# Peptides against a protein of PDB entry 1BH9, part 94

Target 1, 89 residues: chain A of PDB entry 1BH9
Amino acid sequence: FSEEQLNRYEMYRRSAFPKAAIKRLIQSITGTSVSQNVVIAMSGISKVFVGEVVEEALDVCEKWGEMPPLQPKHMREAVRRLKSKGQIP

## One batch from the design tools (peptide; made by RFdiffusion4, then SolubleMPNN)

Design b2_p24_7_s4 (from b2_p24_7, 10 letters changed)
Fold by OpenDDE base, seed 4:
Structure b2_p24_7_s4 (fold): chain B 89 residues (1-89), chain A 24 residues (1-24)
Amino acid sequence: as target 1 above (89 residues)
Amino acid sequence: SREDLKHEYNLAAKLLGLPELDFE
């Protein structure tokens, strides 16, 4: 267990989308107001989603023999792979 | 603690479908 991995996770764990921003974003998409619980749920789902993409991107980066920070190409490949695996729509 | 974080990390890894990390 590397300190780098632990540090990355710690930062991820401590990170969060601002509720107000998420609320505004959802409302911009739905066109209607949303409840606090919807914001909380969507925030959590979004964090997990971002986490999955980032972790896959880190795997891509490593497999390509490259080092952080992640680049757009890693993120694009990560999304492609996750879609291929059926882990994201 | 660091140990708590390690365990939490692996729980998250499983949740995310990622490989489990080894503990030192």
Scores: peptide ipSAE 0.021, ipTM 0.433, DockQ to the pose 0.049; fails the geometry check
Fold by OpenDDE base, seed 1:
Structure b2_p24_7_s4 (fold): chain B 89 residues (1-89), chain A 24 residues (1-24)
Amino acid sequence: as target 1 above (89 residues)
Amino acid sequence: SREDLKHEYNLAAKLLGLPELDFE
């Protein structure tokens, strides 16, 4: 366990999507109003999803012999790999 | 505390399907 990993997690832990924005997005898709609990649940799921993609992207960056910060190419490759693994629909 | 953060990190890793972390 490294301090760098802990620091990244600390930033991740403190990050969050604005509830109002998430609510608007969901309602835009569903075409109807949604409850506060649905917004909270979707916000949490989204945060976990982003975390998973970022972890994969960091792995890609390392395997390519490159150094952070992450670039769009790392994110694109991460998504591709996660899809191939069946971890992203 | 840092120990609490390590514990939370481990839980998050499990939720994300990541390999278990070694806190040693």
Scores: peptide ipSAE 0.021, ipTM 0.411, DockQ to the pose 0.049
Fold by OpenDDE base, seed 3:
Structure b2_p24_7_s4 (fold): chain B 89 residues (1-89), chain A 24 residues (1-24)
Amino acid sequence: as target 1 above (89 residues)
Amino acid sequence: SREDLKHEYNLAAKLLGLPELDFE
């Protein structure tokens, strides 16, 4: 794989959702307090999801003959494509 | 190490549903 891919993964690996923010978000949806383990699990799942969307968006960007940084149009197209593939609801 | 990172990347790629990657 390319150095670009490796560098992108390194940035992805370093990124993380703040636990406090995730906890607040979940509790906003559920209306009740959530455990630490739930926050950890949801953080991990969310990171994977974001990673998939970003990867698709980068593919879109490249196929359109454009260069990073990603723009909203790339993200929107990525979501559409992932939905068509049945990878996201 | 760089090699460890490359290996981890390939595993992550599989997790994300990406095609298996060959190291260069």
Scores: peptide ipSAE 0.021, ipTM 0.435, DockQ to the pose 0.048
Fold by OpenDDE base, seed 5:
Structure b2_p24_7_s4 (fold): chain B 89 residues (1-89), chain A 24 residues (1-24)
Amino acid sequence: as target 1 above (89 residues)
Amino acid sequence: SREDLKHEYNLAAKLLGLPELDFE
């Protein structure tokens, strides 16, 4: 296995979206208040989603023969690819 | 611990589509 992969996940695991920010965002969209459990659930789902996009972007970066850090162009291409694969709407 | 992280990584790998690591 790759030590780099494990290190990346360690950083990913430590990361989290602030509850207040998620709550504000959801409320902005729904126009109503949301429970703490909804915030927790959406925070987790969002983290997984970002993880999938970042992983795809890393693959794009590598396939283009480029080196980290990721750039906006990698992220945009990642989203396009995931959409084409039907992994995200 | 490092072992805990490895187990968590494999669990997350299933969700993220990452290669599963073999620690044997």
Scores: peptide ipSAE 0.021, ipTM 0.433, DockQ to the pose 0.049

Design b2_p24_8_s1 (from b2_p24_8, 11 letters changed)
Fold by OpenDDE base, seed 3:
Structure b2_p24_8_s1 (fold): chain B 89 residues (1-89), chain A 24 residues (1-24)
Amino acid sequence: as target 1 above (89 residues)
Amino acid sequence: SVEDLKEAEKMAAEIWIETLKELA
Protein backbone atom coordinates (compact mmCIF):
# COMPACT_ATOMS: atom_id res chain seq x y z
CA PHE B 1 0.00 0.00 0.00
CA SER B 2 1.02 3.55 -0.64
CA GLU B 3 1.27 5.93 2.26
CA GLU B 4 -2.00 7.48 1.16
CA GLN B 5 -3.73 4.12 1.07
CA LEU B 6 -2.34 3.21 4.45
CA ASN B 7 -3.65 6.44 5.86
CA ARG B 8 -7.11 5.73 4.51
CA TYR B 9 -6.98 2.24 5.96
CA GLU B 10 -6.06 3.59 9.36
CA MET B 11 -8.94 6.02 9.25
CA TYR B 12 -11.27 3.19 8.37
CA ARG B 13 -9.89 1.00 11.12
CA ARG B 14 -10.38 3.73 13.68
CA SER B 15 -13.95 4.37 12.61
CA ALA B 16 -16.64 2.37 14.34
CA PHE B 17 -20.29 2.38 15.17
CA PRO B 18 -20.98 3.12 18.83
CA LYS B 19 -21.49 -0.17 20.62
CA ALA B 20 -24.36 1.15 22.67
CA ALA B 21 -26.20 2.31 19.58
CA ILE B 22 -25.69 -1.00 17.82
CA LYS B 23 -26.86 -2.88 20.88
CA ARG B 24 -30.01 -0.81 21.13
CA LEU B 25 -30.70 -1.22 17.44
CA ILE B 26 -30.34 -4.98 17.53
CA GLN B 27 -32.46 -5.26 20.63
CA SER B 28 -35.16 -3.13 19.06
CA ILE B 29 -35.30 -5.62 16.20
CA THR B 30 -34.96 -8.87 18.12
CA GLY B 31 -37.00 -7.81 21.11
CA THR B 32 -34.48 -9.34 23.49
CA SER B 33 -31.13 -8.56 25.04
CA VAL B 34 -27.99 -9.47 23.11
CA SER B 35 -24.49 -10.35 24.23
CA GLN B 36 -21.46 -8.17 23.81
CA ASN B 37 -20.01 -10.64 21.32
CA VAL B 38 -23.09 -10.31 19.15
CA VAL B 39 -22.70 -6.54 19.23
CA ILE B 40 -19.08 -6.82 18.19
CA ALA B 41 -19.90 -9.18 15.35
CA MET B 42 -22.77 -7.07 14.10
CA SER B 43 -20.68 -3.93 14.34
CA GLY B 44 -18.09 -5.47 12.07
CA ILE B 45 -20.64 -6.74 9.60
CA SER B 46 -22.35 -3.37 9.55
CA LYS B 47 -19.08 -1.62 8.87
CA VAL B 48 -18.47 -3.87 5.88
CA PHE B 49 -22.01 -3.37 4.67
CA VAL B 50 -21.86 0.40 4.84
CA GLY B 51 -18.58 0.36 2.99
CA GLU B 52 -20.05 -1.71 0.19
CA VAL B 53 -23.07 0.54 -0.11
CA VAL B 54 -20.92 3.65 -0.27
CA GLU B 55 -18.70 2.10 -2.92
CA GLU B 56 -21.71 1.18 -5.01
CA ALA B 57 -23.16 4.65 -4.53
CA LEU B 58 -19.98 6.22 -5.84
CA ASP B 59 -20.18 3.97 -8.87
CA VAL B 60 -23.76 5.09 -9.42
CA CYS B 61 -22.74 8.70 -9.09
CA GLU B 62 -20.04 8.25 -11.70
CA LYS B 63 -22.27 6.33 -14.09
CA TRP B 64 -24.83 9.09 -13.91
CA GLY B 65 -22.15 11.57 -14.85
CA GLU B 66 -22.33 13.34 -11.52
CA MET B 67 -19.70 14.42 -9.03
CA PRO B 68 -19.40 13.84 -5.28
CA PRO B 69 -20.61 14.36 -2.65
CA LEU B 70 -23.05 11.49 -2.62
CA GLN B 71 -26.72 12.31 -2.47
CA PRO B 72 -29.63 10.29 -1.16
CA LYS B 73 -30.57 9.30 -4.69
CA HIS B 74 -27.16 7.67 -5.14
CA MET B 75 -27.53 5.73 -1.92
CA ARG B 76 -31.01 4.55 -2.82
CA GLU B 77 -29.89 3.40 -6.24
CA ALA B 78 -26.86 1.69 -4.73
CA VAL B 79 -29.08 -0.33 -2.42
CA ARG B 80 -31.33 -1.31 -5.30
CA ARG B 81 -28.38 -2.46 -7.36
CA LEU B 82 -26.85 -4.43 -4.53
CA LYS B 83 -30.17 -6.14 -3.95
CA SER B 84 -30.35 -6.97 -7.63
CA LYS B 85 -26.89 -8.51 -7.41
CA GLY B 86 -27.92 -10.53 -4.39
CA GLN B 87 -25.44 -8.79 -2.14
CA ILE B 88 -28.21 -7.41 0.04
CA PRO B 89 -31.27 -9.44 1.03
CA SER A 1 -15.70 -16.82 13.97
CA VAL A 2 -12.90 -14.42 14.80
CA GLU A 3 -11.10 -15.45 11.65
CA ASP A 4 -14.15 -14.73 9.56
CA LEU A 5 -14.41 -11.29 11.10
CA LYS A 6 -10.79 -10.58 10.32
CA GLU A 7 -11.31 -11.55 6.72
CA ALA A 8 -14.35 -9.33 6.53
CA GLU A 9 -12.29 -6.51 7.97
CA LYS A 10 -9.70 -6.92 5.25
CA MET A 11 -12.31 -6.84 2.54
CA ALA A 12 -13.93 -3.82 4.08
CA ALA A 13 -10.60 -2.07 4.23
CA GLU A 14 -10.08 -2.59 0.53
CA ILE A 15 -13.51 -1.23 -0.22
CA TRP A 16 -12.88 1.73 2.03
CA ILE A 17 -9.63 2.56 0.32
CA GLU A 18 -11.21 2.38 -3.11
CA THR A 19 -14.17 4.41 -1.94
CA LEU A 20 -11.99 7.17 -0.59
CA LYS A 21 -10.03 7.25 -3.83
CA GLU A 22 -13.22 7.97 -5.70
CA LEU A 23 -14.11 10.73 -3.28
CA ALA A 24 -10.73 12.44 -3.63
Scores: peptide ipSAE 0.031, ipTM 0.451, DockQ to the pose 0.041
Fold by OpenDDE base, seed 1:
Structure b2_p24_8_s1 (fold): chain B 89 residues (1-89), chain A 24 residues (1-24)
Amino acid sequence: as target 1 above (89 residues)
Amino acid sequence: SVEDLKEAEKMAAEIWIETLKELA
C-alpha cells in the first residue's frame, strides 16, 4: 500500500463503536449480561456491516448519477439492495 | 471464530480504503 492507503487503513482500524454502547444494546436484546469477548466480537461484526452498507451506498450514489456526501436516501437504498442480494438479513 | 473475524476485517479494510478514496 501507498502511504495514503496505509493511513486510510489505520483510520479504519481506529474506528469502532463504543464498547459500553454495544454491551447495553446486546443486553437489551438478549436480556442477559454478556462477556467482554462477546462485545468485542459483536463490535467487529458491526463495523464490517457498517462498512459494507457504506460501500453499497456509494455504489447507489454513483448509479444514480450523484456525488458524495452520502444522504439518507442512499443508505436506505443500500440496505434494501443488500437484503435483496442476500448479503444481510 | 477469531480467524473468521480476522478474515472479515481484512475484507472490510479493503472496502473501507476504497470507500474513503471515493468520499475524498
Scores: peptide ipSAE 0.037, ipTM 0.455, DockQ to the pose 0.040
Fold by OpenDDE base, seed 2:
Structure b2_p24_8_s1 (fold): chain B 89 residues (1-89), chain A 24 residues (1-24)
Amino acid sequence: as target 1 above (89 residues)
Amino acid sequence: SVEDLKEAEKMAAEIWIETLKELA
């Protein structure tokens, strides 16, 4: 692929939720400590989830006849649509 | 599974690349 695509891919690779934040969030839900592997797994899942939401938000933006950048309203609508589709509990 | 996670990450990467194209 192009150099531009490579740059975008690198940005994706570098993007991640802080492990400490993920760990704290999980522990706040479970009430117990979690292993490093669990944090890594959940970080990956979270990244995939955010990606899916952003993809849906882009679709919303287009369907509304609007142009980037994405706005909070697009993200909110994306989440609502994903819930209706059963992709989010 | 680990393989499923890898596939998910690949899919996410594709989504991210496409997203960045639209946002740039």
Scores: peptide ipSAE 0.033, ipTM 0.457, DockQ to the pose 0.040
Fold by OpenDDE base, seed 5:
Structure b2_p24_8_s1 (fold): chain B 89 residues (1-89), chain A 24 residues (1-24)
Amino acid sequence: as target 1 above (89 residues)
Amino acid sequence: SVEDLKEAEKMAAEIWIETLKELA
């Protein structure tokens, strides 16, 4: 990696969804409180999920012969494709 | 294995970097 890529890698490694936001989201779905460890796990899973969706969306955009930025239709199609592949629920 | 996880992380990082480039 270049120095710039290394820096981005560090940012990638450090980046995560805010714990408070994830906690609130989960609690809104379950209707009950959730532990910190669950929030940590879900934060990591969410990061991977978003990354995979974005990657697929970029592929969709390219295959449709379109150019960035990504639009909602790309994201929707990406999710559909990933579900079809069994990559996501 | 731990080594497999590290490799996965590296690959994920590469994808992340390329994704960011496409979005920038």
Scores: peptide ipSAE 0.093, ipTM 0.556, DockQ to the pose 0.040

Design b2_p24_8_s2 (from b2_p24_8, 9 letters changed)
Fold by OpenDDE base, seed 1:
Structure b2_p24_8_s2 (fold): chain B 89 residues (1-89), chain A 24 residues (1-24)
Amino acid sequence: as target 1 above (89 residues)
Amino acid sequence: SVEDLKEAIRMAAEIFVETLLELF
């Protein structure tokens, strides 16, 4: 890790979707209440997804000959690439 | 549905990424 990479990792590690928001979102879709463990699982899956997008976006940034900080254009391209690879829906 | 959930998570994650960009 470079210092910058470590800092980004730590910021990512500390970030999370609010549990209440995830619970409400799931319940709005399923039409029924969900358990705490379901919220925890879905929160984790969501965070992994975001992490993969950020990782791909960093690769995009590098391939475009640019340097961080990441911009929305890197994130949008990352999502397109991950969809093409079948790594995200 | 499961597909609705996937789409919702995608949308939420995209919004969440915008927030993360403020930290990077």
Scores: peptide ipSAE 0.029, ipTM 0.496, DockQ to the pose 0.085
Fold by OpenDDE base, seed 5:
Structure b2_p24_8_s2 (fold): chain B 89 residues (1-89), chain A 24 residues (1-24)
Amino acid sequence: as target 1 above (89 residues)
Amino acid sequence: SVEDLKEAIRMAAEIFVETLLELF
């Protein structure tokens, strides 16, 4: 890993979804309340998902010969690629 | 449902990405 990659990882590692926000979001979709453990699980899953998408988006950005910061087009392409690979549904 | 979970993750990711992009 480059120093830049390490720096990004540290930022990613320290970042997290607020539990209250995750809880509200899930409940807005399901229409029912969720337990604390579900919130914890969803927080972790969401973080991993975002990490995978961002990693792919950075690769897309580089392969397109473009420079950071990431743009919506990189994120959209990343999702498409991950879906085509079967990495995400 | 699995569809609800996917949507929840997607929506959360959209918000989270905005925050991460400020750090990266």
Scores: peptide ipSAE 0.033, ipTM 0.518, DockQ to the pose 0.086
Fold by OpenDDE base, seed 2:
Structure b2_p24_8_s2 (fold): chain B 89 residues (1-89), chain A 24 residues (1-24)
Amino acid sequence: as target 1 above (89 residues)
Amino acid sequence: SVEDLKEAIRMAAEIFVETLLELF
């Protein structure tokens, strides 16, 4: 990895969705309270999802011949590509 | 619904990514 890639990995590894925010989001959808374990599971799934999208977006940025930092257009294209590959809903 | 949950996760992730980009 380049120094920049390593830095991004470290930031990703240390980052996390706030549990309270995840809990509120889930409960707003389900209409019922959720356990701590559900919040933990959903937080993990969400982090994996973010990681996959960011990785794909970096690939998009490179394939378009553009330089970092990532822009919203890279993220949107990444999501479209991952959906087409069936890797995300 | 399941579709609502999927969309919510997507939206939350995109917002979260924007925040992460500030750390890079």
Scores: peptide ipSAE 0.029, ipTM 0.501, DockQ to the pose 0.085
Fold by OpenDDE base, seed 4:
Structure b2_p24_8_s2 (fold): chain B 89 residues (1-89), chain A 24 residues (1-24)
Amino acid sequence: as target 1 above (89 residues)
Amino acid sequence: SVEDLKEAIRMAAEIFVETLLELF
C-alpha cells in the first residue's frame, strides 16, 4: 500500500456504524425486530460493502482525472461498475 | 480526510439500503 492508501485504510478500520442506528434501519426495512447478533452481522457486512464501494469510487475519481473528496457521481458510477463486475447485486 | 470519509460512508450507506430493498 502507498502511504495514502494506508492512511485511508486506518481511518476506515476505525470507523463503524452505530449499532442503534443499524438496528433501527434494519427494523424499518424488515418491519420486525432483530437480535443483537443480526445487528452485529449486518454492521460488519455493511462496513465491508462500504469499503468496496469507496475503493471503487476512488478508482473512478482517479480515472476521471478528478481529486477527492468523493462526490455522489463517483459513488453512483462505482455501484454501476461493481454490479457489472458481479461484486454486488 | 475523516470528514470526507464520513460523507462517503453516508452516500454508500444510502446505496446499501437501496440495494437491500431490491433483495426483499
Scores: peptide ipSAE 0.046, ipTM 0.530, DockQ to the pose 0.594

Design b2_p24_8_s3 (from b2_p24_8, 10 letters changed)
Fold by OpenDDE base, seed 2:
Structure b2_p24_8_s3 (fold): chain B 89 residues (1-89), chain A 24 residues (1-24)
Amino acid sequence: as target 1 above (89 residues)
Amino acid sequence: SVEDLKEALRMAAEIWIETLLELF
């Protein structure tokens, strides 16, 4: 990667969902307390998921002949496409 | 596994960066 690419990668790598928020969300769904490892795992999975949605949204943006930054319409279309591909429920 | 998750994150980031570059 170029320096610019590395910088983008580092920014992505450093980004994270707040553990407390993830924990609360999981607990609200499961109805029980969850371990730290579960929070870490779910945080990582969520990060990958968001990354995949953003990737798809970037593709949508390009396919529509539009330029960044991404807009809500790109994200909505990305989710719809990923559902059609069976990549998300 | 944790290592698999790290690798997935790396791959996602790489694809993201490459996709961004295609827009410019």
Scores: peptide ipSAE 0.036, ipTM 0.483, DockQ to the pose 0.039
Fold by OpenDDE base, seed 4:
Structure b2_p24_8_s3 (fold): chain B 89 residues (1-89), chain A 24 residues (1-24)
Amino acid sequence: as target 1 above (89 residues)
Amino acid sequence: SVEDLKEALRMAAEIWIETLLELF
């Protein structure tokens, strides 16, 4: 890994969605109360998902010959590409 | 699509809830 990749990884690793927000979101979707472990699991899944989108967006940014920080256009293109790849619905 | 994603997330959440509840 490059130093830049390591730095991104570290920032990513340290980042987290607030548990309360995740809990509320899940409950708004399911309509039922959720356990702490569900919140943890969904937080992890969400983090991985966001990470994959960001990774794709960084690739888009690079392929377009642009430099970070990521812009909305990179994120939009990333999502489009991931959809095209069938990685997200 | 975004709508499909929302549905997928809903389904995933439901599955996780059910699965984890069985572990408790």
Scores: peptide ipSAE 0.065, ipTM 0.552, DockQ to the pose 0.045; fails the geometry check
Fold by OpenDDE base, seed 3:
Structure b2_p24_8_s3 (fold): chain B 89 residues (1-89), chain A 24 residues (1-24)
Amino acid sequence: as target 1 above (89 residues)
Amino acid sequence: SVEDLKEALRMAAEIWIETLLELF
């Protein structure tokens, strides 16, 4: 990768959902306490999911002849497309 | 596993990089 690519990779790698927030969210859904390993696993899965949505949104933005920053309309269309592809429920 | 998740994240990052390069 070029220096620019490495910078983008590092920025993505560094991004993370706050553990406390994820823990509270999961516990709100399950109604029970969860271990730190569950929080770590769910955080990782969620990050990949968000990444896939953002990637699709960037593709939508480009196909519409527009440029970043992403707008809500791009995100909404991305979700619709991913649903049609069966990538998300 | 945690290692599998880390690998998935790396793959996702690579996709992001490629997507951005196509856009800009």
Scores: peptide ipSAE 0.038, ipTM 0.475, DockQ to the pose 0.039
Fold by OpenDDE base, seed 1:
Structure b2_p24_8_s3 (fold): chain B 89 residues (1-89), chain A 24 residues (1-24)
Amino acid sequence: as target 1 above (89 residues)
Amino acid sequence: SVEDLKEALRMAAEIWIETLLELF
């Protein structure tokens, strides 16, 4: 992608989900408390996932001849493309 | 903007949650 896309992507890559939020989310799914190591692992997985989706969404936005901010349609299309590429289930 | 980033992260998180649920 373009240098502008790279700059935006890097800003997205610097973001992270708070540990407390990840912990609460996991516990809401599993129904039980989780260890700090589980939170760390899931934080890393979530970071990679968000980065990949945002990167693809920025590409979609550019290919559609549109400008930020990203919209739900860009994110949904990004996910569809990543699934098609076998990048995510 | 920061708010735009937060919204993008929220949307991605929702998709991630749904993906995780599909694995169970």
Scores: peptide ipSAE 0.060, ipTM 0.513, DockQ to the pose 0.457

Design b2_p24_8_s4 (from b2_p24_8, 12 letters changed)
Fold by OpenDDE base, seed 1:
Structure b2_p24_8_s4 (fold): chain B 89 residues (1-89), chain A 24 residues (1-24)
Amino acid sequence: as target 1 above (89 residues)
Amino acid sequence: SVEDLQQALAMAGEIWIETLKELA
């Protein structure tokens, strides 16, 4: 990989949702407090999910003959396709 | 486990790079 590619990879890898926000969201859904380990796990899963959606959206963008940056229409189509493939519920 | 998630993130990162390369 080029240095530029590695930099993009590192930016992706280091990106994260705020733990406090994740914790509040989970607690709003479950109706009870959650442990730090649960927050860590859910944060990781959420990041993987976002990554997969973005990857699919980039594929959509390419298939439509368009170039970045990604637009909401690409993201919406990506979600539809991933649901169709059974990759996400 | 946390380690499993880290591995998944690594794979996702590689896919990200390859997807960008394909689009470029």
Scores: peptide ipSAE 0.039, ipTM 0.449, DockQ to the pose 0.039
Fold by OpenDDE base, seed 4:
Structure b2_p24_8_s4 (fold): chain B 89 residues (1-89), chain A 24 residues (1-24)
Amino acid sequence: as target 1 above (89 residues)
Amino acid sequence: SVEDLQQALAMAGEIWIETLKELA
């Protein structure tokens, strides 16, 4: 990787969803309070999820013979395909 | 496990790099 790529990766690694938002979302789904460890785990999973969706969306864009930037239609199709593959619920 | 999550994040990092490369 180039120095620039490594720098971007470091920024990604440091990035995180707000804990409060993640906690609220989980509690909205479960109907009960959750521990900090659960929030941490789900935050990490969410980070991975976003990466996987975007990767699939880029593949969709390419397969459709289109060029960046990604559009909402690419993201929607990516989610559909990932569901079909069983990679996401 | 925590290690599994770390590996997943590492893989996601590679995806992120590729994503930014394509979008830039």
Scores: peptide ipSAE 0.048, ipTM 0.481, DockQ to the pose 0.042
Fold by OpenDDE base, seed 2:
Structure b2_p24_8_s4 (fold): chain B 89 residues (1-89), chain A 24 residues (1-24)
Amino acid sequence: as target 1 above (89 residues)
Amino acid sequence: SVEDLQQALAMAGEIWIETLKELA
């Protein structure tokens, strides 16, 4: 990898959903408190999930013959396609 | 597992890099 690629990866690595937000979201769904480890795990899973959706959205954008930046319509279509592929329940 | 999550994150990182290339 080039230095630029490494820098981009480092920015990705450092990026994360706020723990408090993740905890709050999970608790709103489960109706009970969750451990710190669960929050950490879910934060990671969420980060991966967003990455996968963005990748699919880029594919959608390209297939539609459109140029960046990604738009909400690309993200929505990406989710639909991932559902059809069984990647999202 | 934790190892699986780490691998997933690594893969996501690669996706992120490619995404940024396309968006730049």
Scores: peptide ipSAE 0.035, ipTM 0.487, DockQ to the pose 0.041
Fold by OpenDDE base, seed 5:
Structure b2_p24_8_s4 (fold): chain B 89 residues (1-89), chain A 24 residues (1-24)
Amino acid sequence: as target 1 above (89 residues)
Amino acid sequence: SVEDLQQALAMAGEIWIETLKELA
């Protein structure tokens, strides 16, 4: 990889949802406290999910003949497309 | 498993890099 690619990967790798926020969100749904491992697992899954949505949004942006940065309309369309493809519920 | 999540994150990272590269 080039230095630029490594830098982008490092930024991606370092990005994360705050554990406290994830924990609160899960607890709001389950109604009970969750373990640290559950928070870690959900954080990882969420990061992958967001990555997939962003990748789809970038594809949407390109297919619409538009240039970055991504806009809310790209993100909304990405979600719709992923749902239609059965990639997300 | 934790290992599966780590692999998934690694793959997602690669896809992210490739996607950004195509736009650059």
Scores: peptide ipSAE 0.036, ipTM 0.471, DockQ to the pose 0.038

## One batch from the design tools (peptide; made by RFdiffusion4, then SolubleMPNN)

Design b2_p25_3_s1 (from b2_p25_3, 9 letters changed)
Fold by OpenDDE base, seed 4:
Structure b2_p25_3_s1 (fold): chain B 89 residues (1-89), chain A 25 residues (1-25)
Amino acid sequence: as target 1 above (89 residues)
Amino acid sequence: SAMEKALQAVYDFALEQLMEEAEKA
């Protein structure tokens, strides 16, 4: 991808998503308070997920004979492929 | 389970962020 897009994706892989956002998201599902450790774990998982999706999306882009930056269609196809491979739930 | 649903929600959230970033390109 472009330098700008790469930098944005790298940000997610390095820092994960804001803990506050993850905490609120989890609590909206569970209906109860969530520990900091659970938030940290979920944040870490999301970081790994982002990395895997982006990597697969780059592969999709290449296999389709296209050039970066990544587009939504690459992300959608990446997720589909990762699920079919059993690499993500 | 609630935890499984929470995990899926996190994945959905992450994907949403990726899609938004991709749409900016």
Scores: peptide ipSAE 0.551, ipTM 0.887, DockQ to the pose 0.857
Fold by OpenDDE base, seed 1:
Structure b2_p25_3_s1 (fold): chain B 89 residues (1-89), chain A 25 residues (1-25)
Amino acid sequence: as target 1 above (89 residues)
Amino acid sequence: SAMEKALQAVYDFALEQLMEEAEKA
């Protein structure tokens, strides 16, 4: 579809999850300090997730006969489909 | 477990950010 939006999401995927933010998020759940390796792993997982959702959302948009830009409804449907396929928890 | 909850929180956070970005487009 739109290379412009795809580029924005690609850049977003790379930078949207600073290690400090991920670390604080995990620590808020566990109640204890978290190692750097755990933060790196969680950051990687989140980036993969973003990529998969965007890819599926593009497919949803196309199958619905719609044109970019991607909208929240495409993202929501993408997540539902990915869960149904067992691709995400 | 706590780690499983942390993983889910990461997914929730990521999705929230995607939704916000999509709203701006």
Scores: peptide ipSAE 0.549, ipTM 0.888, DockQ to the pose 0.853
Fold by OpenDDE base, seed 5:
Structure b2_p25_3_s1 (fold): chain B 89 residues (1-89), chain A 25 residues (1-25)
Amino acid sequence: as target 1 above (89 residues)
Amino acid sequence: SAMEKALQAVYDFALEQLMEEAEKA
């Protein structure tokens, strides 16, 4: 794909989820309060995850002979492939 | 563990956001 197309999706890697949302999400699972550092760490991990999914999805899109923008089916297939490769849980 | 479940929840949340953005495109 073109650099322009790739640049559009690189924004996903640069995005950060709201701290409050991540904090609430973690606390809903653990049932207890979570430190700021844990939230920061989880936010960073999520960014890495998003980047990997998007990059894989772009590869899926290209392998299917399709063009951006990425569609939900590309994301779903990307996740399946990454799980199969053991790159994500 | 709880932390592992929390991590998975974060991944699920992130994926949902990606799916929503992809649907809008």
Scores: peptide ipSAE 0.531, ipTM 0.887, DockQ to the pose 0.887
Fold by OpenDDE base, seed 2:
Structure b2_p25_3_s1 (fold): chain B 89 residues (1-89), chain A 25 residues (1-25)
Amino acid sequence: as target 1 above (89 residues)
Amino acid sequence: SAMEKALQAVYDFALEQLMEEAEKA
């Protein structure tokens, strides 16, 4: 698959979830202050999630007999499959 | 619970970002 795209996703995964943004998101839902540990945990979970979706999407793309780059339809199908497997909520 | 909702929101946010990146390719 496209090494360039995978590299971009890797770089994104590293930087797309700044603690400040995650903290704001959580606090917008809970309506109260969130500890650093919770932010760290949620950030970590987010990274794992991204990795799992991308991995599954690559599998979807291959199984559909398609060539890279990954498209939104691959991501959507990946999420559906992961939910079906109970790997993500 | 609130924490469960927060977790779901995080997943939704992450997925949205992934979709945006995929659309750029």
Scores: peptide ipSAE 0.546, ipTM 0.887, DockQ to the pose 0.842

